Peptides against a protein of PDB entry 5D63. Designs and how they scored, part 50

Target 1, 292 residues: chain A of PDB entry 5D63
Amino acid sequence: SLRRGIYHIENAGVPSAIDLKDGSSSDGTPIVGWQFTPDTINWHQLWLAEPIPNVADTFTLCNLFSGTYMDLYNGSSEAGTAVNGWQGTAFTTNPHQLWTIKKSSDGTSYKIQNYGSKTFVDLVNGDSSDGAKIAGWTGTWDEGNPHQKWYFNRMSVSSAEAQAAIARNPHIHGTYRGYILDGEYLVLPNATFTQIWKDSGLPGSKWREQIYDCDDFAIAMKAAVGKWGADSWKANGFAIFCGVMLGVNKAGDAAHAYNFTLTKDHADIVFFEPQNGGYLNDIGYDSYMAFY

## One batch from the design tools (peptide; aimed at target 1 D215 H256 A257)

Design b2_p22_2_s1 (made by RFdiffusion4, then SolubleMPNN; from b2_p22_2, 14 letters changed)
Fold by OpenDDE base, seed 1:
Structure b2_p22_2_s1 (fold): chain B 292 residues (1-292), chain A 22 residues (1-22)
Amino acid sequence: as target 1 above (292 residues)
Amino acid sequence: ITDEQLAEREQRLFEKFEEALK
């Protein structure tokens, strides 16, 4: 079953993603097919899937950028019914905004069925052009029609997944204590992470003994990422991943504060030095504390 | 380690960054 998370949703037939046009928060904004760039933030194409309690395989889909929800216009079962962004809530009872999402017959892609109408989200005619119509369309779960098959590429991690990634890392001290601050985290590409670092002013910040040293840099980076998240996205219920670690070197005579994020596959962590913007697999310290 | 121990161990650890960032 699909887990709660942020997804980039790509058509199984053509290189097109589900896109909220212009990222607009206006009711009735078209959801369309649009090209995307791998390993980048596709701003209007990220969707928070929130599972509905006690309703199997059913979700709301909140556009991360606009904070609006995928909505089947008037809940109509007619083929060609528009799918739009519309104001809503994560746990709405409005069947226009409830989507049953399950694996297709191919076992890798998903189909997205409107809970009320029982029609499926369809990239009309498999059109790969920007702005191509996405609509509700008749179908069945067993059909192999790629117009109604979607890959859900998870762009976030749960706190548990982050914890597991940390646990797998060889640079964790035996006394390690981790403190989880949120439940779900959007994982940024390094390029975006670096840009936030640059925009924070940290590259120009002077290291000063005690008054502005490693811990200040590390916390400032985390704060910058947090602010970036708040300023960039209108959806709620997730955070932007940026961890802070305290570590000690092998000799035990030096300590350091630094950041970390997750690798692209979300399986591992990578260390980030906020004093120089570097990414490292080994920062030279073993972490005894982290919060993220 | 304690906050105090951390402070002691971190002292002047990254002086090279001060030089680079002046």
Scores: peptide ipSAE 0.018, ipTM 0.581, DockQ to the pose 0.108
OpenDDE base, seeds 2, 3, 4, 5: peptide ipSAE 0.006, 0.006, 0.010, 0.009; ipTM 0.388, 0.385, 0.504, 0.495

Design b2_p22_2_s2 (made by RFdiffusion4, then SolubleMPNN; from b2_p22_2, 15 letters changed)
Fold by OpenDDE base, seed 1:
Structure b2_p22_2_s2 (fold): chain B 292 residues (1-292), chain A 22 residues (1-22)
Amino acid sequence: as target 1 above (292 residues)
Amino acid sequence: ISQEELDAREERLFEKLAKAES
């Protein structure tokens, strides 16, 4: 079963992703196939899948950038019906915006079926060109047509997954207490994380004893990430992952405040030094407190 | 951490990287 989360949705046949054209929030904006760059933020190609309570395997798909939802035009069952972005809500009852998402016959990819029309999201003719038509099309769950098969690349983690990643890290103090602030987190590539750090002004900030030291740097980084998230995305119901940790050294005579994020596979954490923008597997401190 | 400690840590990391690349 597909978990709630943010996904990059890639065609199983060609290197094309489901893209909201120009990231526009206008009703009726075409959803199209478009190329993507791995390990980068594909701004118009991220979708928050929200499971509908008590409706098996059924979701709304909110475009992260526009805040609009995947919508089958007029809910029509006709092959070739446009799939567009349209205003909606996460738990809508509008069948035009409800999608049943289950594994395809290959056991790896998914098919996306409109709840009402029972047609499937189709990359028409498997066209790999930018702007290729995505439409509702007739099909069945057991068909192997790659035009209707999609990989859901998870770009976010739940709070539980983040907690598990932290728990696996060897640089956690025995007295550790973590505080979870949100439920779902978009995990940024390090390049994006670093760019936010650069844009925050922290690289030019002077360390000053107590008045602007490690905790100020760490909190400023988290604030910068938060602001970046708010300014970048129109969808709600998720946060941008950026943690703050307080740690103590092995000798127990010094403390430090720092940041952390998740590795690409989301299985581990990596420490981030906000005073210099460095990523470290071992920052030299064991965390006794974190909030994220 | 202090600037001195930060610099020292960076130097250690640099040395480690240099050794790994050799």
Scores: peptide ipSAE 0.234, ipTM 0.774, DockQ to the pose 0.025
OpenDDE base, seeds 2, 3, 4, 5: peptide ipSAE 0.199, 0.194, 0.200, 0.202; ipTM 0.754, 0.753, 0.754, 0.757

Design b2_p22_2_s3 (made by RFdiffusion4, then SolubleMPNN; from b2_p22_2, 16 letters changed)
Fold by OpenDDE base, seed 2:
Structure b2_p22_2_s3 (fold): chain B 292 residues (1-292), chain A 22 residues (1-22)
Amino acid sequence: as target 1 above (292 residues)
Amino acid sequence: ISDEELAERERRLFEKLAEVEA
């Protein structure tokens, strides 16, 4: 079954993603097919899938940027019915905004069925052009029509997944204590993470003994990421991944405070030095404390 | 900053932490 999380949803037939046009929060904003760039933040193309309790394989889909929800216009079962962004809530009972999402017959892609109408989200004519219509359309779960098949690329991790990634890392001290601050985390590409670092002013910040040293840099980076998240996205129920660690070296004669994020495949952590913006697999310290 | 300078800064954190624990 599909896990709660943030997804980039790509058509199985053509290189087009489900896009909320202009990221607008207005009711009735068209959801359309649009081109995307891999390994980047596709701002209007991220969707938070929230599973509905006690309703199998059924979700709301909240656009991360606008905070509005995928909505089948008037809940109509007619082929060609518009799919739009519309105000809503994560656990709504409105069948216009409830989507059953299950694997297609190919075992890799998903189909997205409206709970009420039983029609499927369809990239009309498989049109790969920007702004191509996405609509409800008649279909069945076993049909092979690529217009109605979608890859769900997960862009977030749960706190449990993050915890597991940390636990697998060899640079964790035996006395390690981790503190989880949120439940779901959008994982940023390094380029975006670096840009936030640059925009924070940290590259030009003056190191000063104790009063503004490694711990201040690390905390400032986390604060910058947090603010970036709050300023960038209207959806709730997730955070931006950025951790802080305290570590001690093997010799026990040096300590450091630093940041960390997750690798592209979300399986491992990578260390980030906020004093120079560097990414390292081995920062030279074993972490005895983290919060993220 | 240089790697050498960074290393020096890191050592200073250790000293700070030792003072707090004391």
Scores: peptide ipSAE 0.167, ipTM 0.767, DockQ to the pose 0.053
OpenDDE base, seeds 1, 3, 4, 5: peptide ipSAE 0.162, 0.157, 0.159, 0.161; ipTM 0.762, 0.762, 0.761, 0.765

Design b2_p22_2_s4 (made by RFdiffusion4, then SolubleMPNN; from b2_p22_2, 15 letters changed)
Fold by OpenDDE base, seed 1:
Structure b2_p22_2_s4 (fold): chain B 292 residues (1-292), chain A 22 residues (1-22)
Amino acid sequence: as target 1 above (292 residues)
Amino acid sequence: ITDEQLEEREKRLFEKLEEVEK
């Protein structure tokens, strides 16, 4: 069962992802196949899957960048019907924007079926070129056609998943208290995270006793990430992952405030020092408090 | 640990906030 989250959706047959052309928010903007760069933010190719309550395996797909939704044109069941971005809402009743997403017969990829038409999202002819047509097409759930099979690469974590990752880390104090601020988090590649840090001005900020010390750096980083998120994406219902921790050293005589993010596989956390932009598996402190 | 105990610990510890070399 597909979980609520942000996904990069890649064709099972060719190295092409589902792309909202130019990230445009205009109604009728084509959704097309497009190349992608692994381990980077593929801006126009991220989709928030929102599960529809009481409708099994059925979702809306909101383009993260444009804030518009995947839409089967006129809900037509004709093969070759255009799939476009269109204005909508997360819990719409419009069957043109409702997609049943389940595992394909291979057990790894998914198929995306329009709820109303029962046709499937198809990379027409398996065309790997940029701008290749994506359309509704006839098919079956058990068919092995790679044109209709898609890998859902999860780019986000739930608050519960983040909590679990934190709990597995050996540098968590026994008195740890975590505070969850959001429900779903886009996890950034380190390169993007670092760029936000650079753009924030923190690299040039001067440490000053009490007035601008470790907690100020850590909060400033979180604020910078938050602002970056707000300025970058039109979709709602998610946050950008950037945690703040308070920790105590082994001797118990010093404390530090720092940031953390998730590893690429989302299974663990990595510490980020906002005073110097360093990533560390061991920052020298055990966290007794975090919010993220 | 109670909230009060945690608060007391935090007050003491954050008197020694760390500067990290750039």
Scores: peptide ipSAE 0.187, ipTM 0.691, DockQ to the pose 0.086
OpenDDE base, seeds 2, 3, 4, 5: peptide ipSAE 0.006, 0.018, 0.130, 0.111; ipTM 0.517, 0.588, 0.648, 0.644; seed 3 fails the geometry check

Design b2_p22_3 (made by RFdiffusion4)
Pose (drawn by RFdiffusion4):
Structure b2_p22_3 (pose): chain A 292 residues (1-292), chain P 22 residues (1-22)
Amino acid sequence: as target 1 above (292 residues)
Amino acid sequence: SALETEMARMEAKAWAAIAALR
């Protein structure tokens, strides 16, 4: 089963993502195929998949930017029916906004079926052009037609997954305790994590004994990332990944506060120095506390 | 010690930040 999370959804035949046109929140805004840039935030192309209780393999798909939902127009089973963004709720009983998502016959890509109509999300004619129509269409679960096959590229981690990445890190102090704050996190590319640091004003902040020292920088960065999350996205039910760690050196005589993020493959953590914007695999300290 | 005092000070800020987030 597809796990709850945030996904960039890419057509298996051509490198077009599912894109809510112009990120518009208007009811009826077309969902179309569009090109994308890897290792960036694709602002109109991120979808929060919320599992429906007791309804196997069925979800709502909420655009992260607009807060609106993937909706089959009037629930029609006619091939060519429009797939648009529409107002809704995470656990709606409106079948126009319910989607059964299971693996295709290639075992890697998925097919997306409307719960009410039993039709599939289809990149019409496999068109790779920006703005190509995506519609509901007749189809089967097992066929190889790439127009109806989609890679769900996971862009978020659960708290359990972040905890696992931290636990595998070699720079964790024996007294380490972690404090988990949310359940699902959008993992940022370093380019975006750096842009938030720049926009926070921290690059210009001077170190001052106790009144603006390492703990102040680290907490400020976490706060800046939290503000960015709420100010940038309209969808609810997730958080942005940015951790704070306190650590001690090998000699046991100096401590430091700093931030951390995740690698692209989501398996490992990478340390971030908020005093200078650097990313480090080894910051010189073993973490005895983290909150994220 | 001076180190223990400094660590306690830093943790107080960290706990205050965690409390504000809950």

Design b2_p22_3_s1 (made by RFdiffusion4, then SolubleMPNN; from b2_p22_3, 13 letters changed)
Fold by OpenDDE base, seed 5:
Structure b2_p22_3_s1 (fold): chain B 292 residues (1-292), chain A 22 residues (1-22)
Amino acid sequence: as target 1 above (292 residues)
Amino acid sequence: SAFDAAIAAKEAKFQAFIASQL
């Protein structure tokens, strides 16, 4: 089954993603097909899928940017019914906002069925143009129509997945203790992570013995990412991934504080030095403590 | 502890780097 998480939802037939037009929080804002750029945030095209307890394969889809939910207008079963953003809650009972999401017949893409109407989210005519209509449309689970097939590109990790990535990294001390702060994390591309670092003022910050040294840089970076998250997204129930580590060198006679994030495939961590903005596979320390 | 001692010797790798950039 589809895991709770943040997804970029891409059409299986054409390079178009499910986009909340202008990222608007207004009720009735159209959801449309729109082009996307790989390895970027794609602001209006990220959706938090929240599984409904005790309802198999059924979710709400919250737009990260607007904080509104995918909504089938009036829950109508008519082909061509508008799919819009609308205010809601993660665990709503409103069938207009409940979506059954299961694998399509091809085993890789998903279909998105409205729980009430039993119609499917459809990129009308497979139109690849920006602003193309997305609507509820008649269909079946076994049909191969790419207009109703969607790839769910996972843009987040659970705390457990992050923990697993850390655990298999070779630069973890035997005494390591990790402290998980949140449950689900949007993983940023390095370019965005770096931009947050730049905007924080850290590139111009002066190292000063004890009063503003490695731990201050690392905490400042995490604080900057946290603020960026709060300022950028209206949805709740997730965090932005940015870890802090304390490490000791191989000789055991030096320590450092630094940041880390996840690689693009979410399988590994990469270390980030907030004093210079560098990404490293080996920062020269083995972590004995992390929080993220 | 060993870690306390290590913490006392912070940033051996990067202190020199930062100094070179100032």
Scores: peptide ipSAE 0.025, ipTM 0.584, DockQ to the pose 0.054
OpenDDE base, seeds 1, 2, 3, 4: peptide ipSAE 0.024, 0.017, 0.024, 0.024; ipTM 0.632, 0.533, 0.619, 0.594

Design b2_p22_3_s2 (made by RFdiffusion4, then SolubleMPNN; from b2_p22_3, 11 letters changed)
Fold by OpenDDE base, seed 2:
Structure b2_p22_3_s2 (fold): chain B 292 residues (1-292), chain A 22 residues (1-22)
Amino acid sequence: as target 1 above (292 residues)
Amino acid sequence: SAFDEEVARKEAKFEAFLAAEL
């Protein structure tokens, strides 16, 4: 089953992603195929999949940027029916906004079926051009038509997954205590994480004994990421991943505060030094406390 | 030790932060 999370949804046949045109929150905004850049944010192309309780393999899809939901116009079963952004709620009963998402016959891609109409999300004619029509179209689960097959690239982690990544890292102190602040986290590319760091003013901040030292830098980075998240996205129900750690060195005679994020594959953590913007696999400290 | 005091100070600071955000 597809996990709750934020996904970049890419066509299996051509290099096109499901895009809410201009990221507009207006009802009836077209959802279209659009080019994307791997390992970037792709602002209008991120979708929060929320599983519907007691309805197998069925989700709402909320556009992260606009806060609106994928909607089959009038719930029509006619081939070519528009798929648009429309206001909604995560646990709606409106079948126009309910999507059954299961593996296709190839076992790797997914198909997206409207719960009510039983038609499938279709990149019409497999058109790879920007602005290509996405519509409901007749199909079957076992059909191999690539116009209706989609890869779900997960861009987020659950708190449990983040916890697991921390737990397997070798630089964790025996007295470690972790504090989970949210349930689902968008994981940023390092380039975006670094840009937030630059925009925070931290590169120009001066270390001063106690009054503005490592903990101040680390918390300022966390605050900057939080503010960036609030200012960037209209959807709710997720956070932006940025952790804070306190650590002690092997000799037990030095302590440090620093940040951390997740690696690209979400399997491990990488440490971030907010005093210089560096990413490290080993920051020289073992964490005895973290919050994220 | 100075180290222990620093660790304790920082931990207290972060604990207070967590309490405020939760």
Scores: peptide ipSAE 0.020, ipTM 0.492, DockQ to the pose 0.746
OpenDDE base, seeds 1, 3, 4, 5: peptide ipSAE 0.025, 0.025, 0.024, 0.017; ipTM 0.573, 0.571, 0.568, 0.492; seeds 1, 3, 4 fail the geometry check

Design b2_p22_3_s3 (made by RFdiffusion4, then SolubleMPNN; from b2_p22_3, 10 letters changed)
Fold by OpenDDE base, seed 4:
Structure b2_p22_3_s3 (fold): chain B 292 residues (1-292), chain A 22 residues (1-22)
Amino acid sequence: as target 1 above (292 residues)
Amino acid sequence: SALDARIAAMEAKFQAFIAAQL
């Protein structure tokens, strides 16, 4: 079954993703096919899938940028019915905004069925052009039509997954204590993470003994990422991944505060030095504390 | 509160090595 998380949803037939046009929060904003750039944020093309309790394989899909929800216009079962962004809530009972998402017959892609109408999200005619129509369309779960098959590229991790990634890292001290702050985290590409770091002013910040040293840099980075998240996305119920660690070196005669994020495959952590913007697999310290 | 306890725990760990802070 599909896990709760943030997804980039890509057509199985053509290089097109489900895009909320202009990221607009207006009710009735068209959802369209649009090109995307791998390993980037793709701002208008991220969707938070929230599973509905006690309704098998059924979700709401919230656009991260607009904070609006995927909505089948009037819940109509007519082929060609518009799929739009519309205001809603994560646990709505409105069947216009409830989507049953299950694996297609190929075992890798998903189909997205409206709960009420039983029609499927369809990239009309498999059109790969920017702004191509996405609509509800008749179909079946077992059909191989790529117009109705979608890859769900997971762009987030749960707190449990992050915890697991930390736990298997070799640079964790025996006294380690981790403190989880949120439940689901959008994992940023390093380029975006670095840009936030640059925009924070940290590259120009002066290290000063005690008054602005390693902990200040690390916390400032965390704060910058938090602010970036708040300013960039209208959806709620997720955070932006940026951890803070406190570590001690092997000799036990030096301590450091630093950041960390997750690797592209979300399986491992990578350390980030906020004093110079470097990414390291080994920062020279074993973490005895983290919060993220 | 639970949060206060967690904060206190974090601070206690940090203070153990504050003199060697870089």
Scores: peptide ipSAE 0.045, ipTM 0.589, DockQ to the pose 0.092
OpenDDE base, seeds 1, 2, 3, 5: peptide ipSAE 0.029, 0.028, 0.030, 0.032; ipTM 0.499, 0.534, 0.518, 0.526

Design b2_p22_3_s4 (made by RFdiffusion4, then SolubleMPNN; from b2_p22_3, 13 letters changed)
Fold by OpenDDE base, seed 5:
Structure b2_p22_3_s4 (fold): chain B 292 residues (1-292), chain A 22 residues (1-22)
Amino acid sequence: as target 1 above (292 residues)
Amino acid sequence: SAFDAKVAAMEAKFLAFIESEL
């Protein structure tokens, strides 16, 4: 089953993603096919899939940017019915906004079926152009039509996945205690993470004994990421991944506070030094405490 | 050390926060 999370949803036939046009929060905003750039945020193309309790394989899809939901216009079963952004809630009972998402016959891609109409999200004519129509269309679960097959690329991690990544890292102290602050985390590309760091003013901040030292830098970075998240996205129910660690060196005679994020494949963590903006696989400290 | 005190304080705050808000 598809897990709760944030997804970039890409067509299986052509290099187009499901895009909320202009990221608009207006009811009836078209959802369209649009090109995307790997290793970038793709602002209007991120969708939070929220599983509906007690309804198998059924989700709402909330656009991260607009905070609106994927909606089949009037719930119509007619082929070519518009799929739009529309106001809603994560656990709505409105069948226009309920989507059954299961693996296609190829075992890799998914199909997205409207719960009420039983039609499928379709990239009309497999059109790869920006702004191409996405509509409800007749179909079956087993047919191979790539117009209705979608790759769900996970852009987030659960707290459990983050915890597992930390646990695999060799630079964790035996006394490590981690504190999980949220349930689901959007993982940023390093370029975006770095840009937030730059925009925070931290590159120009001066280290000062006790009053503004390593812990202040690390917390300031986390605060900057948190603010960036709040200012950038209208959807709720997720956080932006940015951890703080407290570590001790191998000799046990020095401590440090630093940040960390996840690698591109979400399997490992990478350390981030907020005093210089560097990414390191080994920061020279073993973490005995983290919060994220 | 001052750092150790900060760690302890932060730990206590986050434990309390998790218990009450998460």
Scores: peptide ipSAE 0.020, ipTM 0.502, DockQ to the pose 0.223
OpenDDE base, seeds 1, 2, 3, 4: peptide ipSAE 0.013, 0.018, 0.014, 0.016; ipTM 0.451, 0.550, 0.435, 0.436

Design b2_p22_4 (made by RFdiffusion4)
Pose (drawn by RFdiffusion4):
Structure b2_p22_4 (pose): chain A 292 residues (1-292), chain P 22 residues (1-22)
Amino acid sequence: as target 1 above (292 residues)
Amino acid sequence: SRMDLYNALMAKGHAQRDTLLA
């Protein structure tokens, strides 16, 4: 089963993503194929998949930017029916916005079936051009047609996954305690994490004993990332990944506060120095506390 | 608020920091 999370959904035949055109919140805004840039935030192409209680392998798909849902127009089973963004709720009973998502016959990509119509999300004619039509279409679960096959590229981590990445890190103090604050996190590319640091004003902040020292920098960065999340996205039910750690050096005589993020593969943590924007695999301190 | 929570957690961390550096 596809796990709850945020996904960049890529056609298996051509490198086009499912894109809510112009990120528009208007009802009926077309969902189309569009090119993308890896290791960036693809602003119109992120989808929060919310599992439906007791309805196996079935979800709502909420565009992260617009807050609107993937909707099969009037639930029609006719091939070519429009797939658009539409207002809705995470746990709707409206079958136009319910999607059964299971692995295709290639075992890696998925097919997306409308719960009501039993038709599939289809990149019409396999068209790779920007703005290509995506429609509901007749199809089967097992066929190889790439027009109806999609890679769900996970862009978020659960809290359990973030905890696992931290636990595997070699720079964790024996007294370490972590404090978990949310359940599902959008993992940022370093390019975006750095842009938030720059936009927060922190690069210009001066170190001052106690009144604006390492703790202040680290907390400020976390707060800046939290503000960015709420100001940038309309969908609810997730948080942005940015941790704060307190650590102690090997000699046991100095302590430091700093931030952390995750690697691209989501398996490991990487430390971030908020006083200078640097990313480090070893910051010189072992973490005795973290909150994220 | 989240700022109150962060500050509360930081204060708790400071007490541990004092024990570790003592």

Design b2_p22_4_s1 (made by RFdiffusion4, then SolubleMPNN; from b2_p22_4, 12 letters changed)
Fold by OpenDDE base, seed 5:
Structure b2_p22_4_s1 (fold): chain B 292 residues (1-292), chain A 22 residues (1-22)
Amino acid sequence: as target 1 above (292 residues)
Amino acid sequence: SLMDLLQQLMEEGKKVLAELLA
């Protein structure tokens, strides 16, 4: 079963992703196939899948950038019916915006079926060109047509997954206390994380005893990421991952405050030093407290 | 508020640190 999360949705046949044209919030904005760049944000191609309670394998798909939802025009079952962005809510009862998402016959890709029409999201003719039509089309769950098969590349982690990643890290103190602030987190590429750090002004900030030291740097980074998230995305129901840790060294005679994020595979954490922008697997401290 | 939450978290951290350094 597909979990709640943010996904980059890629066609199984060609290197094309489901893209909301220009990231526009206007009703009726076309959803199209578009090229993507690995290990980047792909701004208009991220979708929050929200599971509908008590309706098996059924979701709304909210575009992260626009805050609008994937919508089958008039809920029509006709092949070639437009799929667009449209205003909505996460737990809508509108069948035009309800999508049953289950594994395809190949066991790795998914098919996306409109709940009402029973047609499938289709990259028309498998066209790999930018702006290629995505439409509702007739099909079956067992059909192997790659035009209707999609890889769901998960770009976020749940709070539980983040907690598990922290728990696996060898640099966590036995007295560790973790505080979870949100339920789902978009995990940024390091390049984006670093850019936020640069734009925050922290690279030019001066360390000053007590008045602006390690905790101020770490909290400033957390605040910068939070603001970046609020300014960048119109969808709600998720946060941007950026943790703050307090740690003590092995000798027990020094403490430090620092940041952390998740590795690309989301299985581990990596430490980030906001005073110099460095990423480290070992920052020289064991964490006794974190919030994220 | 966010400030109240942060203060709470920092105070909890300070307590843990005090125990570790005692």
Scores: peptide ipSAE 0.025, ipTM 0.539, DockQ to the pose 0.704
OpenDDE base, seeds 1, 2, 3, 4: peptide ipSAE 0.006, 0.009, 0.005, 0.006; ipTM 0.298, 0.301, 0.292, 0.299

